# Peptides against a protein of PDB entry 5KEZ, part 9

Target 1, 320 residues: chain A of PDB entry 5KEZ
Amino acid sequence: NVAIYNPFRPWWERYQPVSYKLCTRSGNEDEFRNMVTRCNNVGVRIYVDAVINHMCGNAVSAGTSSTCGSYFNPGSRDFPAVPYSGWDFNDGKCKTGSGDIENYNDATQVRDCRLTGLLDLALEKDYVRSKIAEYMNHLIDIGVAGFRLDASKHMWPGDIKAILDKLHNLNSNWFPAGSKPFIYQEVIDLGGEPIKSSDYFGNGRVTEFKYGAKLGTVIRKWNGEKMSYLKNWGEGWGFVPSDRALVFVDNHDNQRGHGAGGASILTFWDARLYKMAVGFMLAHPYGFTRVMSSYRWPRQFQNGNDVNDWVGPPNNNGVI

## One batch from the design tools (peptide; made by RFdiffusion4, then SolubleMPNN)

Design b1_p8_7_s1 (from b1_p8_7, 5 letters changed)
Fold by OpenDDE base, seed 4:
Structure b1_p8_7_s1 (fold): chain B 320 residues (1-320), chain A 8 residues (1-8)
Amino acid sequence: as target 1 above (320 residues)
Amino acid sequence: TLSPFVVK
């Protein structure tokens, strides 16, 4: 991914890929292999956050400022480490004036235009699908158990399926023969927009963002809500089917006041309420649970926004 | 710099 130094190595640089090489702030491929092996050997499985919707931001300067040193040029859509070129992006397909998503009520914009300036891959192309599949298969062969598909809302479900259909079975050294990777897709569906979580059920589980949002209101006792109302928690609250749901109290985005849930989202900053919410989530059978592991950072609010929301995890001069 | 937060 791109290496950003202003601000200094933010967490979100990880979501701006320039290659599919396994060289990051966290280590190299050999170190990753070692970790996966050690984890698998004790029954801990690894699921990779796969960024496959896009490459880096359109405005990032060309050069070799990347975690693996690979050259890239956003302006010319040149990512030779893959390789991708201008033919592999949706520049001509997106019809907005800016090239970015401007209207989230237009499903075609949401999927064909750039997410906040991130160069949008042409996932309709078999070439692009194959390059992504090769990346994911490499990880599968290393021994990962599955994937979180980042920004799935911004990809056509059929394109995702086409990629998934190219994937290998899991590594038989640790998984039963014929096992398929565990897939969960990040789709923000709080209602009111055309793209629905159900569009993606065929590919795997989906994130249920209503879960954290609604649980937050209940635990906070907002709007007169009571814990007793949780008796029909899950499908009874309008959530997706349990076998399609990945549930969580917070994620890295809404923990920072961005994305779905707004102020209702509970985080470790409100420790007692957060523990209550997480405890409830773990005790309740609905959905596949995900527990957040985060860190404190020096929050600095200006006009209601944390200007330090970019701060990444504890590190040694950029190395995690 | 681009901050790719998922807003919606």
Scores: peptide ipSAE 0.054, ipTM 0.813, DockQ to the pose 0.446
Fold by OpenDDE base, seed 1:
Structure b1_p8_7_s1 (fold): chain B 320 residues (1-320), chain A 8 residues (1-8)
Amino acid sequence: as target 1 above (320 residues)
Amino acid sequence: TLSPFVVK
């Protein structure tokens, strides 16, 4: 991914890829293979957060300032380490003046325009689908069990399906022959917008962002809400079907006050309430559960916003 | 600086 130095190596640089090389501040490919093998050997499975909607930001300077040293040029849409070129992006398809998503009530903008400046891949092209599938298949062959598809809301469900149809079966050294990768898709659907979680049910599970948002308000006792109201928790609260839901109390975005959920989201900063929420989630049968493992950072609030929300996880393998 | 926060 791109190496960002202002601010200094933020967490979100990881979501700005310039290649599909397994070479980041988390480690190199050999270290990753080693981890996957050791985990699989004791029954712990690995699911990769796959960033396949986009490459890096359009405003990032060209050069070799990346975690694996690969050259890239956002201005010319040149990513030779893949390779991608100007033919592989949706610049001509997006009809907004800025090239960015401007109206989330327009599904075509949400899927064909840049998410906050991130260069949007033309996933309609078989070439692009194949390059992504090759990346994911490399991970499958290493021994991963499945994927979180980042920014799925910003991809056409049919394009996702086309990629998934190219995927190998899981590695038979650890999985039954013919096993398919476990897929869950990040889709923010709190209602009121044209893109729905149900659009993606055919590809796998979907993140249910209503879960953490609503649970937070209940446990915080906001608006007179009570724990007893959770009697019909799940589908009774208008959530997606349990067999399509991946549920969580918080994620890395809304833990920092961004994305879906707002101030209702409970985090480790509110330890007692957070433990109550996580305990409830794990005890309740609705959905497939995900537990957050995060870190502390030096929060500094200015005008209600943490100016240090960019701070990345602790790192002891050097600055690469 | 482009911060890819998922806002919606």
Scores: peptide ipSAE 0.055, ipTM 0.802, DockQ to the pose 0.448
Fold by OpenDDE base, seed 2:
Structure b1_p8_7_s1 (fold): chain B 320 residues (1-320), chain A 8 residues (1-8)
Amino acid sequence: as target 1 above (320 residues)
Amino acid sequence: TLSPFVVK
């Protein structure tokens, strides 16, 4: 991914890829392979956060300022380490003046335009699908158990399916022969917009963002809500079917006041309420559960916004 | 520098 120095190595640089090489601030490919092996050998499975909707931001300076030293040029859409070129992006397909998503009520913009300036890959092309599949298959062959598909809302479900159809079975050294990768898709659907979580059920599980948002309001006792109202928690509250749901109290985005859920989202900053919410989630049978493990950072609020929301994990002069 | 926060 790109190496950002202003601000100094923010968490979100991870979501601006310039190659599919396994060299980041977390380590190199050999170290990753070693970690996967050690984890699998003790029954801990690895699921990779796969960023396949886009490459880096269009405004990032060209050069070799990346975690693996690969050259890239956002201006010319040149990513030779893949390789990608201008033919592999949706620039000509997006019809907005800025090239970015401007209207989330337009499903075509949401999927064909850039998410906050991130160069949008043309996933309709078999070449692009194959390059992504090669990346994911390399991870499968290393021994990962599955994937979180980042920004799935911004990809056409059929394009995702086409990529998934190219995937290998899981590594038989640790998984039964014929095992398929576990897939869950990040789709933000709180209602009111054209793209629905149900559009993606055919590809695997989806994130249920209503879960954390609604649970937060209940635990906070907003609008007179009570814990007793959770008697029919799950499908009874309008959530997706349990066998399609991945549920969580918070994620890295809404923990920083961004993304779906708003102020209702509970985080470790509100320790007591957060423990209540996480405890309830783990005790209740609805959905596949995900528990957040995060870190503290020096929050500084200005006009209601944390100016340090970019701060990444604890590090030693940029080294994690 | 772009900050890719997913807002919706």
Scores: peptide ipSAE 0.056, ipTM 0.811, DockQ to the pose 0.438
Fold by OpenDDE base, seed 5:
Structure b1_p8_7_s1 (fold): chain B 320 residues (1-320), chain A 8 residues (1-8)
Amino acid sequence: as target 1 above (320 residues)
Amino acid sequence: TLSPFVVK
């Protein structure tokens, strides 16, 4: 991914890929392989956060300022480490003036335009699908158990399916022969927008963002909500079917006030209420549960916004 | 700088 120095190595630089090389601040490929092996040997499975909707931001300077030193040029859409070129992006498909998503009520715009300036991959192309599949298959062969598909809301479900259809069975050293990768897709659907979680049920599980948002309001006792109302928690609250749901109290985005849930989202910053929420989630059978492991950073609020929401995990001058 | 977080 790109190496960003202003601000200094933010967490979100990891979501600006320039190659599919397993060479980042977390380590190199050998170290990753070692970790996966060690985890699998004790029954801990690895699920990779796969960033396949886009490459880096269109405004990032060309050069070799990346975690693996790979050259890239956003201006010319040149990512030779893949390789991708201008033909592999949706520049001509997006019809907005900025090239970015401007209206989330336009489903085609949400999927064909750039998410906050991130160069949008042309996932309709078999070439692009194949390059992504090769990346994911490499990880499968290493021994990962599945994937979180980042920004799935911004990809056409059929394109995702086409990629998934190219995936190998899981590594037979640790998984039964014929096992398929576990897939969960990040889709924000709180209602009111055209893209629905149900659009993606055919590909795997979907993140249920209503879960954390609604649970937060209940535990905070907002709007007269009571714990007793949780008797029909899950599908009774209008959530997706349990077998399609990936549930969580918070994630790295809404923990910072970004995305779905707003101020209702409970985080470690409010420890007591957060423990209540996580405890309830783990005790209740609805959905597949995900527990957040995060870190404290020096929050600084200006005009209601944390100006330090970019701060990444603890590091020593950029070294994790 | 460009901040690629999911807004909605």
Scores: peptide ipSAE 0.053, ipTM 0.811, DockQ to the pose 0.471

Design b1_p8_7_s2 (from b1_p8_7, 5 letters changed)
Fold by OpenDDE base, seed 1:
Structure b1_p8_7_s2 (fold): chain B 320 residues (1-320), chain A 8 residues (1-8)
Amino acid sequence: as target 1 above (320 residues)
Amino acid sequence: TLSPFRVY
């Protein structure tokens, strides 16, 4: 991914890829292989956060300022480490003046325009699908069990399906022969927008952002809500079917006061209430559960916003 | 700053 130095190596640089090489501030490919092997040998499975909707921001300077040293040029859409070129992006499809998503009520913009300036890949192209599949298959062959598909809301479900159809079975050294990768897709659907979680059910599970948002309001006792109202928690609250749901109390975005859920989201900063929420989630049978493992950062609020929401995880290999 | 926060 791109190496951002202002602010200094933020968490979100990880979501700006310039190659599919397995060399980031989390480690190199050999270290990753070792980790996957050790985990699999004790029954711990690995699911990779796969960023396949886009490459880096369009405004990032060209050069070799990346975690693996690969050259890239956002201005010319040149990513030779893949390789991608100007033919592999949706610049010509997006009809907004800025080239970015401007109206989330327009499904075409949401899927064909840039998410906050991130160069949008043309996933309709078999070439692009194949490059992504090669990346994911490399991970499968290493021994990962599946994937979180980042920014799935911004990809056409059929394009995702086409990529998934190219994937290998899981590594038979650790998984039964013929096993398929576990897939869950990040889709923010709180209602009121044209793109629905149900559009993606055919590809795998979907994140249920209503879960953390609603649970937060209940545990906080906002608007007179009570724990007793959770009697029909799950589908009874209008959530997606349990067998399609990936549920969580918070994620890295809304933990920082951004993304879906707003101020209702409980985090480790509210330790007592957060433990209650996580405990409830783990005890209740609805959905596939995800527990957050995060870190403290020096929060600094100015005008209601944390100016240090960019701070990345603790790291001792700052040379890459 | 191009932060890919998931707001929508």
Scores: peptide ipSAE 0.076, ipTM 0.838, DockQ to the pose 0.455
Fold by OpenDDE base, seed 2:
Parts: sequence; C-alpha cells; structure tokens
Structure b1_p8_7_s2 (fold): chain B 320 residues (1-320), chain A 8 residues (1-8)
Amino acid sequence: as target 1 above (320 residues)
Amino acid sequence: TLSPFRVY
C-alpha cells in the first residue's frame, strides 16, 4: 500500500493498495506464511481483510513511496506491480462531475464511482477479476480460512460472485478436502438507501450494522429502551437472517465516529457499557460474532470531530 | 490526504 507521511503513517494507508504483494508494515510474505502456519497448527484460523474494490487515492503522488517499494502513478492509473492501467478503472463509467460518489441514493454511483477519491476498479472486466482472484488464491494456498471483503457495498454482487467462483478450495494441509473459504462482506445497510444487505446474501455473510447501533441505544437507555426489549433480539428486531449475519458492537470506522451507527455505537472508551454489550453479544445466539481488538490514541476533538482519528496502532517511529 | 471512512 501507499506510505503516507502526512499525517505520519495513518491507519487508513492500509486501505490504499498499489499492489497485491504481501509486503506491508505488518511484515513480508515469508513472515505472513510463518504466522498463518503457526496459527493453523494450533487451531487458530486467519481471515484476511481483502481490499479489492479500489486502489489508492487519485491525489496520492506518483513514485515508489509504498510499503513494498512498488512504483505507482495514480494520475495515469498505472500500477505495474499488478499490472493495472487506465483501462482497468471505472473512470469512463462514472458519470458524476467529480468522479466521486456524490449521491448514495444512486446505486450506480455507489458502485461505479470513487469512494472518497479512491480509484475504482472495473470489476466487470475478467482481467481485473482474475488479478483479484490470483491474489486471493495465493492467500488461500498459503492457508487462510476466508475473507472479509472490504467495501462490498461499492461492488456489484455479480462481480463479487464472479471473483468468488474463481477461488480455490482451502489448503488441505489444515482443512478438509473440498472446503470453501469463509466469506463475509462489509455492507452498510441501516435502511433508507437503495443498496440492501439482501443483495449480497448469495455471496456469503453480511455485516449487520443495525446490531451495534440498536444495542448501543438499549444499553445507553436512550428513548426509554429497556433490556427486556431484547427478548426477540435478532430477526425480531428486523435484522438479517442469523445465518447471513456477522455481528459486532463496533468496528475501526465507527469507533472513530465515522460510518454507520452514529453516537449510539459503544466502544472501549465507555468501558463498562462496552463490556456489557460485548458480553450480551457473546451470550446471545444470533449471527456470527466478531470481537474488536483495538488501541488507545490521543483523541483531540475540534468542532465535534477528532482531528487525530488517523492515528494507527502503537508503533516505533512507523515500525509496527 | 484521503481517508477511506465510509459514512453510508
């Protein structure tokens, strides 16, 4: 991914890929292989956060300022380490004036235009699908158990399916022969927008953002809500079917006051209430549960916004 | 700099 120095190595640089090389601040490919092997050998499975909707931001300077030293040029859409060129992006498909998503009530914009300036890959092309599948298959062959598909809302479900249909079975050194990768898709659906979680059920599980949002209101006792109302928690609250749901109290985005859920989201900053929410989630038989492991950072609020929301995990002068 | 925060 790109190496950003202003601000100094933010967490979100991880979500701006310039290649599919397994070489980041977390380590190189050999170190990753070693970790996956060691984890699998003790029954711990690895699921990769796969960024396949886009490459880096359109405004990032061209050069070799990347975690693996690969050259890239956002201006010319040149990513030779893949390789991608200008023909592999949705620049001509997106019809907005800015090239960015401008209206989230327009499903075509949401999927064909740039997410906050991130160069949008043309996933309709078999070439692009194949490059992504090769990346994911390399991970599968290393021994990962599945994937979180980042920004799935911004990809056409059929394009995702086409990629998934190219995937190998899991590595038989650790998984039964014929095992398929576990897939869960990040889709923000709190209602009111045209893209629905149900659009993606055919590809795998979907993040249920209503879970953390609604649980937060109950635990906070907002609007007179009571714990007793949780008797029909799950489908009874209008959530997706349990076998399609991946549930969580918070994620890295809404932990920083961004994304779905707003102020209702509970985080480790409210330790007591957060432990109550996480405890309830783990005890209740709805969905596939995900527990957040995060870190503290020096929050500094200006006009209601944390100006330090970019701060990444603890590091030694950029080295994790 | 571009942050990939997703609000919607």
Scores: peptide ipSAE 0.079, ipTM 0.847, DockQ to the pose 0.450
Fold by OpenDDE base, seed 5:
Structure b1_p8_7_s2 (fold): chain B 320 residues (1-320), chain A 8 residues (1-8)
Amino acid sequence: as target 1 above (320 residues)
Amino acid sequence: TLSPFRVY
C-alpha cells in the first residue's frame, strides 16, 4: 500500500493498495506464511481483509512511496506491480463531475465512482477479476480460511461472484478436502439507500451494521429503549437472516465517531457499556460474531470531530 | 488527506 506521511502513517493507508504483494508494515510474505501456519496448527484461522474494490487515492503522488517499494502512478492509473493500467478502472463509467461518489441514493455512483477519491477498479473485466482471484488464491494456498471483502457495497454483487467462482479450495493441510473459503462482505445498510445487504447474500455473509447501531441505543437507554426489548433480537428487529449476518459492536470506522450508527456506537472508550454490549453479543445466538481489538489514541475534538481519527496503531516512528 | 472511511 501507499506510505502516507501527512498525516504520519495513518491507519487508512492500509486501504490504499498499489500491489497485491504481501509486503506491508505488518511484515513480509515469509513472516505472514509463518504466522498463518502457526495459527492453523493450533486451530486459529486467518481471514484476510481483502481490499479489491480499488487501488490508492487519485491524488497520491506517483513514485515508490509504498510499503514494498513498488512503483505506482495514480495520475496515469499505472500500477505495474499488478499490473493495472488506465483500462482497468471505472473512470469512463463514472458520470459525476468529481469522479467521486456524490449521491449514495444512486447505486451506479456508489459502485462505479470513486470512494472518497480511491481509484475504482473495473471489476466487470475478466482481467481485473483474474488478478484479484490470483491474489486471493495465493492467500488461500498459504492457508487462510477466508476473507473480509472490503467495500463490498461499492462492488456489483455479480462481479464479486465472478471473482469468488475463481477461488481455490482451502489448503488441505489444515482444512477438509473441498472446503471453500469463508466470505463475509462489508456492506453498510442502515436503510434508506438503494443498495441492500440482501443483494449480497449469494456471495456469503454480510456485515449487519444495524446490530451495533441498535444495540448501542438500547445499552445507552436512548429513546426509552430497554434491555427487555432484546427478547426478539436479530430477525425480529429487522436484521438480516442469522445465517447471513456478521455481527459486531464496533469496527475501526465507526469507532471513530461518525457514520454507520453514529454516536450510538459503543466502543472501548465507554468501557462499562461496551463490556455489556460485547457480553450480550457473545451470549446471544444471532449471527456470526466478531470482537474488536483496537487501541487508544490521543483524541482531539474540534467542533465535535476528532482531528486525530487518522491515528494508526502503536508504532515506533512508523514501524509496527 | 484522503481517508477511506466506511461511513455511508
Scores: peptide ipSAE 0.080, ipTM 0.847, DockQ to the pose 0.457
Fold by OpenDDE base, seed 4:
Structure b1_p8_7_s2 (fold): chain B 320 residues (1-320), chain A 8 residues (1-8)
Amino acid sequence: as target 1 above (320 residues)
Amino acid sequence: TLSPFRVY
């Protein structure tokens, strides 16, 4: 991914890929392979956050400022380490004036235009699908158990399916023969927009963002809500079917006050309420649970926004 | 710098 130095190595640089090489702030490919092996050997499975919707931001300077030293040029859509070129992006398909998503009520914009300036890959192309599949298959062959598909809302479900259909079975050294990778898709659906979580059920599980949002209101006792109302928690609250749901109290985005859920989202900053919410989630059978492990950072609020929401995890001069 | 934050 791109190496950003202003601000200094923010967490979100990880979500701006310039190659599919497994060398980042977390380590190199050999170290990753070693970790996967050690984890698998004790029954701990690895799921990779796969960023496959886009490459880096369109405004990032060209050069070799990347975690693996790969050259890239956002201006010319040149990512030779893949390789991608201008033919592999949706620049001509997106019809907005800016090239970015301007209206989230337009499903075609959401999927064909750039997410906050991130260069949008043309996933309709078999070439692009194959390059992504090669990346994911390399990880599968190393021994990962599955994937979180980042920004799935911004990809056409059929394009995702086409990629998934190219995936290998899991590594038989640790998984039963014929096992398929565990797939969960990040889809933000709080209602009110045309893209629905159900559009993606055919590909695997989806993130249920209503879970954390609604649980937050209950635990906070907002709007007169009571714990007793959780008696029919899950489908009874209008959530997706349990076997399609990945549930969580917070994620890295809404933990920082951005994205789905708003102020209702509980985080470690409110430790007591957060523990109550996480405890309830783990005790309740609805959905596949995900527990957040995060870190404290020096928050600095200006006009209601934390200007330090970019701060990444504890590191040694950029190395995690 | 571009943050992939999505604000709705």
Scores: peptide ipSAE 0.076, ipTM 0.845, DockQ to the pose 0.478

Design b1_p8_7_s3 (from b1_p8_7, 5 letters changed)
Fold by OpenDDE base, seed 1:
Structure b1_p8_7_s3 (fold): chain B 320 residues (1-320), chain A 8 residues (1-8)
Amino acid sequence: as target 1 above (320 residues)
Amino acid sequence: TLSPFKVF
């Protein structure tokens, strides 16, 4: 991914790829292989957060300022480490003046335009699909069990399906022959927008952002809400079917206060209430559960906003 | 600063 130095190595630089090389501040490929092997050998499976909707921001300076040292040029859409070129992006497809998503009520913009300036890959192209599949298959062959597909809302479900159809079976050293990768897709659907979680059910599970948002309001006792109202928790609250849901109390985005769910989201900063929410989630049968493991950073609020919400995780591998 | 911070 790109190496961002202002602010200094933020968490979100990880979501700005310039190659599919397994070489980041989390480690190199050999270290990753070692981790996957050791985890699999004790029954712990690995699911990779796969960033396949986009490459880095359009305004990032060209050069070799990346975690693997790969050259890239956002201005010319040149990512030779893949390789991608100007033919592999949706620049000509997006019809907004800025090239960015301007209206989330326009599904075409949401999927064909840049998410906050991130160069949008042309996933309709078989070449692009194949390059992504090669990346994911490399991970599968290493021994990962599946994937979280980042920014799935911004990809056409059919394009995702086309990529998934190119994937290998899981590594038979650890998984039964013929096993398929476990897929869950990040789709923010709180209602009111044209893109629905159900659009993606055919590809795998979907993140249910209503879960953390609504649970937060209940645990906080906002608007007179009571725990007893959770008797029909799940589908009874309008959530997606349990067998399509991946549920969580918070994620890295909404943990920082501005993501889906807003101020209702409970985090480790609200220790007691957070433990109550996580405990409830783990006890209740609805959905596939995900527990957050995060870190403390030096929060600094200005006008209600944490100006240090960019701070990345602790790192003991040095700066690369 | 281009953050992929997702609000919607």
Scores: peptide ipSAE 0.057, ipTM 0.822, DockQ to the pose 0.467
Fold by OpenDDE base, seed 4:
Structure b1_p8_7_s3 (fold): chain B 320 residues (1-320), chain A 8 residues (1-8)
Amino acid sequence: as target 1 above (320 residues)
Amino acid sequence: TLSPFKVF
């Protein structure tokens, strides 16, 4: 991914890929293989956050300022380490004046235009699908158990399916023969927009963002809500089917006041309430649970926004 | 710099 130095190595640089090389702030490919092996050997499975909707931001300077030293040029859409070129992006397909998503009520914009300036891959192309599948298959062969598909809302479900159909079975050294990778897709659906979580059920599980948002409201006792109202928690609250749901109290985005959920989202900053919410989530059978592990950072609010929401995890001069 | 926060 791109190496950002202003601000200094933010967490979100990881979501701006320039190659599919396993070479980042977290380590190199050999170290990753070692970690996967050690984890698998004790029954801990690895699921990779796969960034496959886009490459880096369109405004990032060309050069070799990347975690693996690969050259890239956003201006010319040149990512030779993949390789991708201008033919592999949706520049001509997006119809907005800016090239970015301007209206989230337009499903075509949401999927064909750039997410906050991130160069949008042409996932309709078999070439692009194959390059992504190659990346994911490399990880599968190393021994990962599955994937979180980042920004799935911004990809056509059929394109995702086409990629998934190219994937290998899991590594038989640790998984039963014929096992398929576990897939969960990040889709923000709180209602009111045309793209629905159900559009993605055919590909795997989907993040249920209503879960954290609603649970936060209940735990905070907002709007007179009571814990007793959770008796029909899950489908009874209008959530997706349990076997399609991945549930969580917070994630890295809404923990920082962005994304879905707003002020209702509970985080470690409110430790007591957060523990109550997480405890309830783990005790309740609805959905596949995900527990957030985060860190404290020096928050600094200006005009209601944390200007330090970019701060990444504890590191040694940028190395995690 | 672009911060790719997810929006609904």
Scores: peptide ipSAE 0.065, ipTM 0.830, DockQ to the pose 0.452; fails the geometry check
Fold by OpenDDE base, seed 2:
Structure b1_p8_7_s3 (fold): chain B 320 residues (1-320), chain A 8 residues (1-8)
Amino acid sequence: as target 1 above (320 residues)
Amino acid sequence: TLSPFKVF
């Protein structure tokens, strides 16, 4: 991914890929292989956060400022480490003036235009699908158990399906022969927009963002809500079917006051309430549960915004 | 510098 130095190595640089090399601040490919092996050997499975909707931001300077030193040029859409070129992006398909998503009520913009300036890959192309599949298959062959598909609402479900159809079975050294990768898709659907979580049920599980948002309001006792109202928690609250849901109390975005859920989202900053919410989630049978592991950072609010929301994991001068 | 926060 790109190496950003202003601000200094933010967490979000990880979501701006310039190659599919397993060479990041977390380590190199050999170290990753070692970690996957050690985890698998004790029954801990690895699921990769796969960033396949886009490459880096269009405004990032060209050069070799990346975690593995790979050259890239956002301006010319040149990512030779893949390789991608201008033919592999949706620049000509997006019809907005900025090239970015401007209207989330327009499903075609949401999927064909750039998410906050991130160069949008042309996932309709078999070439692009194959490059992504090769990346994911390399991970499968290493021994990962599945994937979180980042920014899934920004990809056409059929394009995702086409990629998934190219995937190998899981590594038989640790998984039964014929096992398929576990897929869950990040789709933010709190209602009110044209893109629905149900559009993606055919590809795997979907993140249920209503879960953390609604649970937060209940635990916080907002609007007179009570714990007793959780009697029909799950489908009874209008959530997706349990077998399609991946549930969580918070994620990295809304932990920073952004993304779906707003101020209702509970985080470790409210430790007592957060433990109550997480405990409830783990005890309740609805959905596939995900527990957040994060870190404190020096929050500084200016005009209601944390100016340090970019701060990444604890590190020693950029080294994790 | 672009931050890929997913607000929607």
Scores: peptide ipSAE 0.064, ipTM 0.834, DockQ to the pose 0.449
Fold by OpenDDE base, seed 5:
Structure b1_p8_7_s3 (fold): chain B 320 residues (1-320), chain A 8 residues (1-8)
Amino acid sequence: as target 1 above (320 residues)
Amino acid sequence: TLSPFKVF
């Protein structure tokens, strides 16, 4: 991915890929393979956060400022380490003035335009699908058990399906022959927008962002809500079917106080309430549960916003 | 700074 130095190595640089090389601040490919093997050998499975909707931001300077030193040029859409070129992006499909998503009530715009400036891949192209599948298959062959598909809301479900149809069976060294990768898709659907979580049920599980949002309001006792109201928690609260749901109290985005539940989201900053929420989630049978492992950072609020919400994991001068 | 926050 791109190495960002202003601010200094933020967490979100991870979501600006310039190649599909397994060479990042987490380690190199050999180290990753070693980790996957050791985890699998004790029954711990690995699910990769796959960033396949986009490459890096359009405004990032060209060069070799990346975690593996790969050259890239956002201006010319040149990513030779893949390789991608200008033909592999949706620049011509997006009709907004900025090239970015401007209206989330326009599903086509949400899927064909850039997410906050991130160069949007043309996933309708078989070439692009194949390059992504190659990346994911390499991970499958290493021994991962499945994937979180980042920014799935911004990809056409059919394009995702086309990629998934190219995937290998899981590595038979650790998984039964014929096993398929576990897929869960990040889709923010709190209602009121045209893109629905149900659009993606055919590809695998989806994130249920209503879960953390609603649980937060209950635990906080907002609007007079009571724990007893959770008697029909899950589908009874309008959530997606349990067998399609991946549930969580917070994630890295809404932990930073923006959208996808807003101020209702409970985090480790609210230690007691957070423990209550996580405990409830783990005890309740609804959905496939995800527990967060995060970190503290020096929050600095200005006008209600944390200006340090970019801060990444603890590191030594950029080295994790 | 370009941030890929997915909050909406």
Scores: peptide ipSAE 0.064, ipTM 0.834, DockQ to the pose 0.461

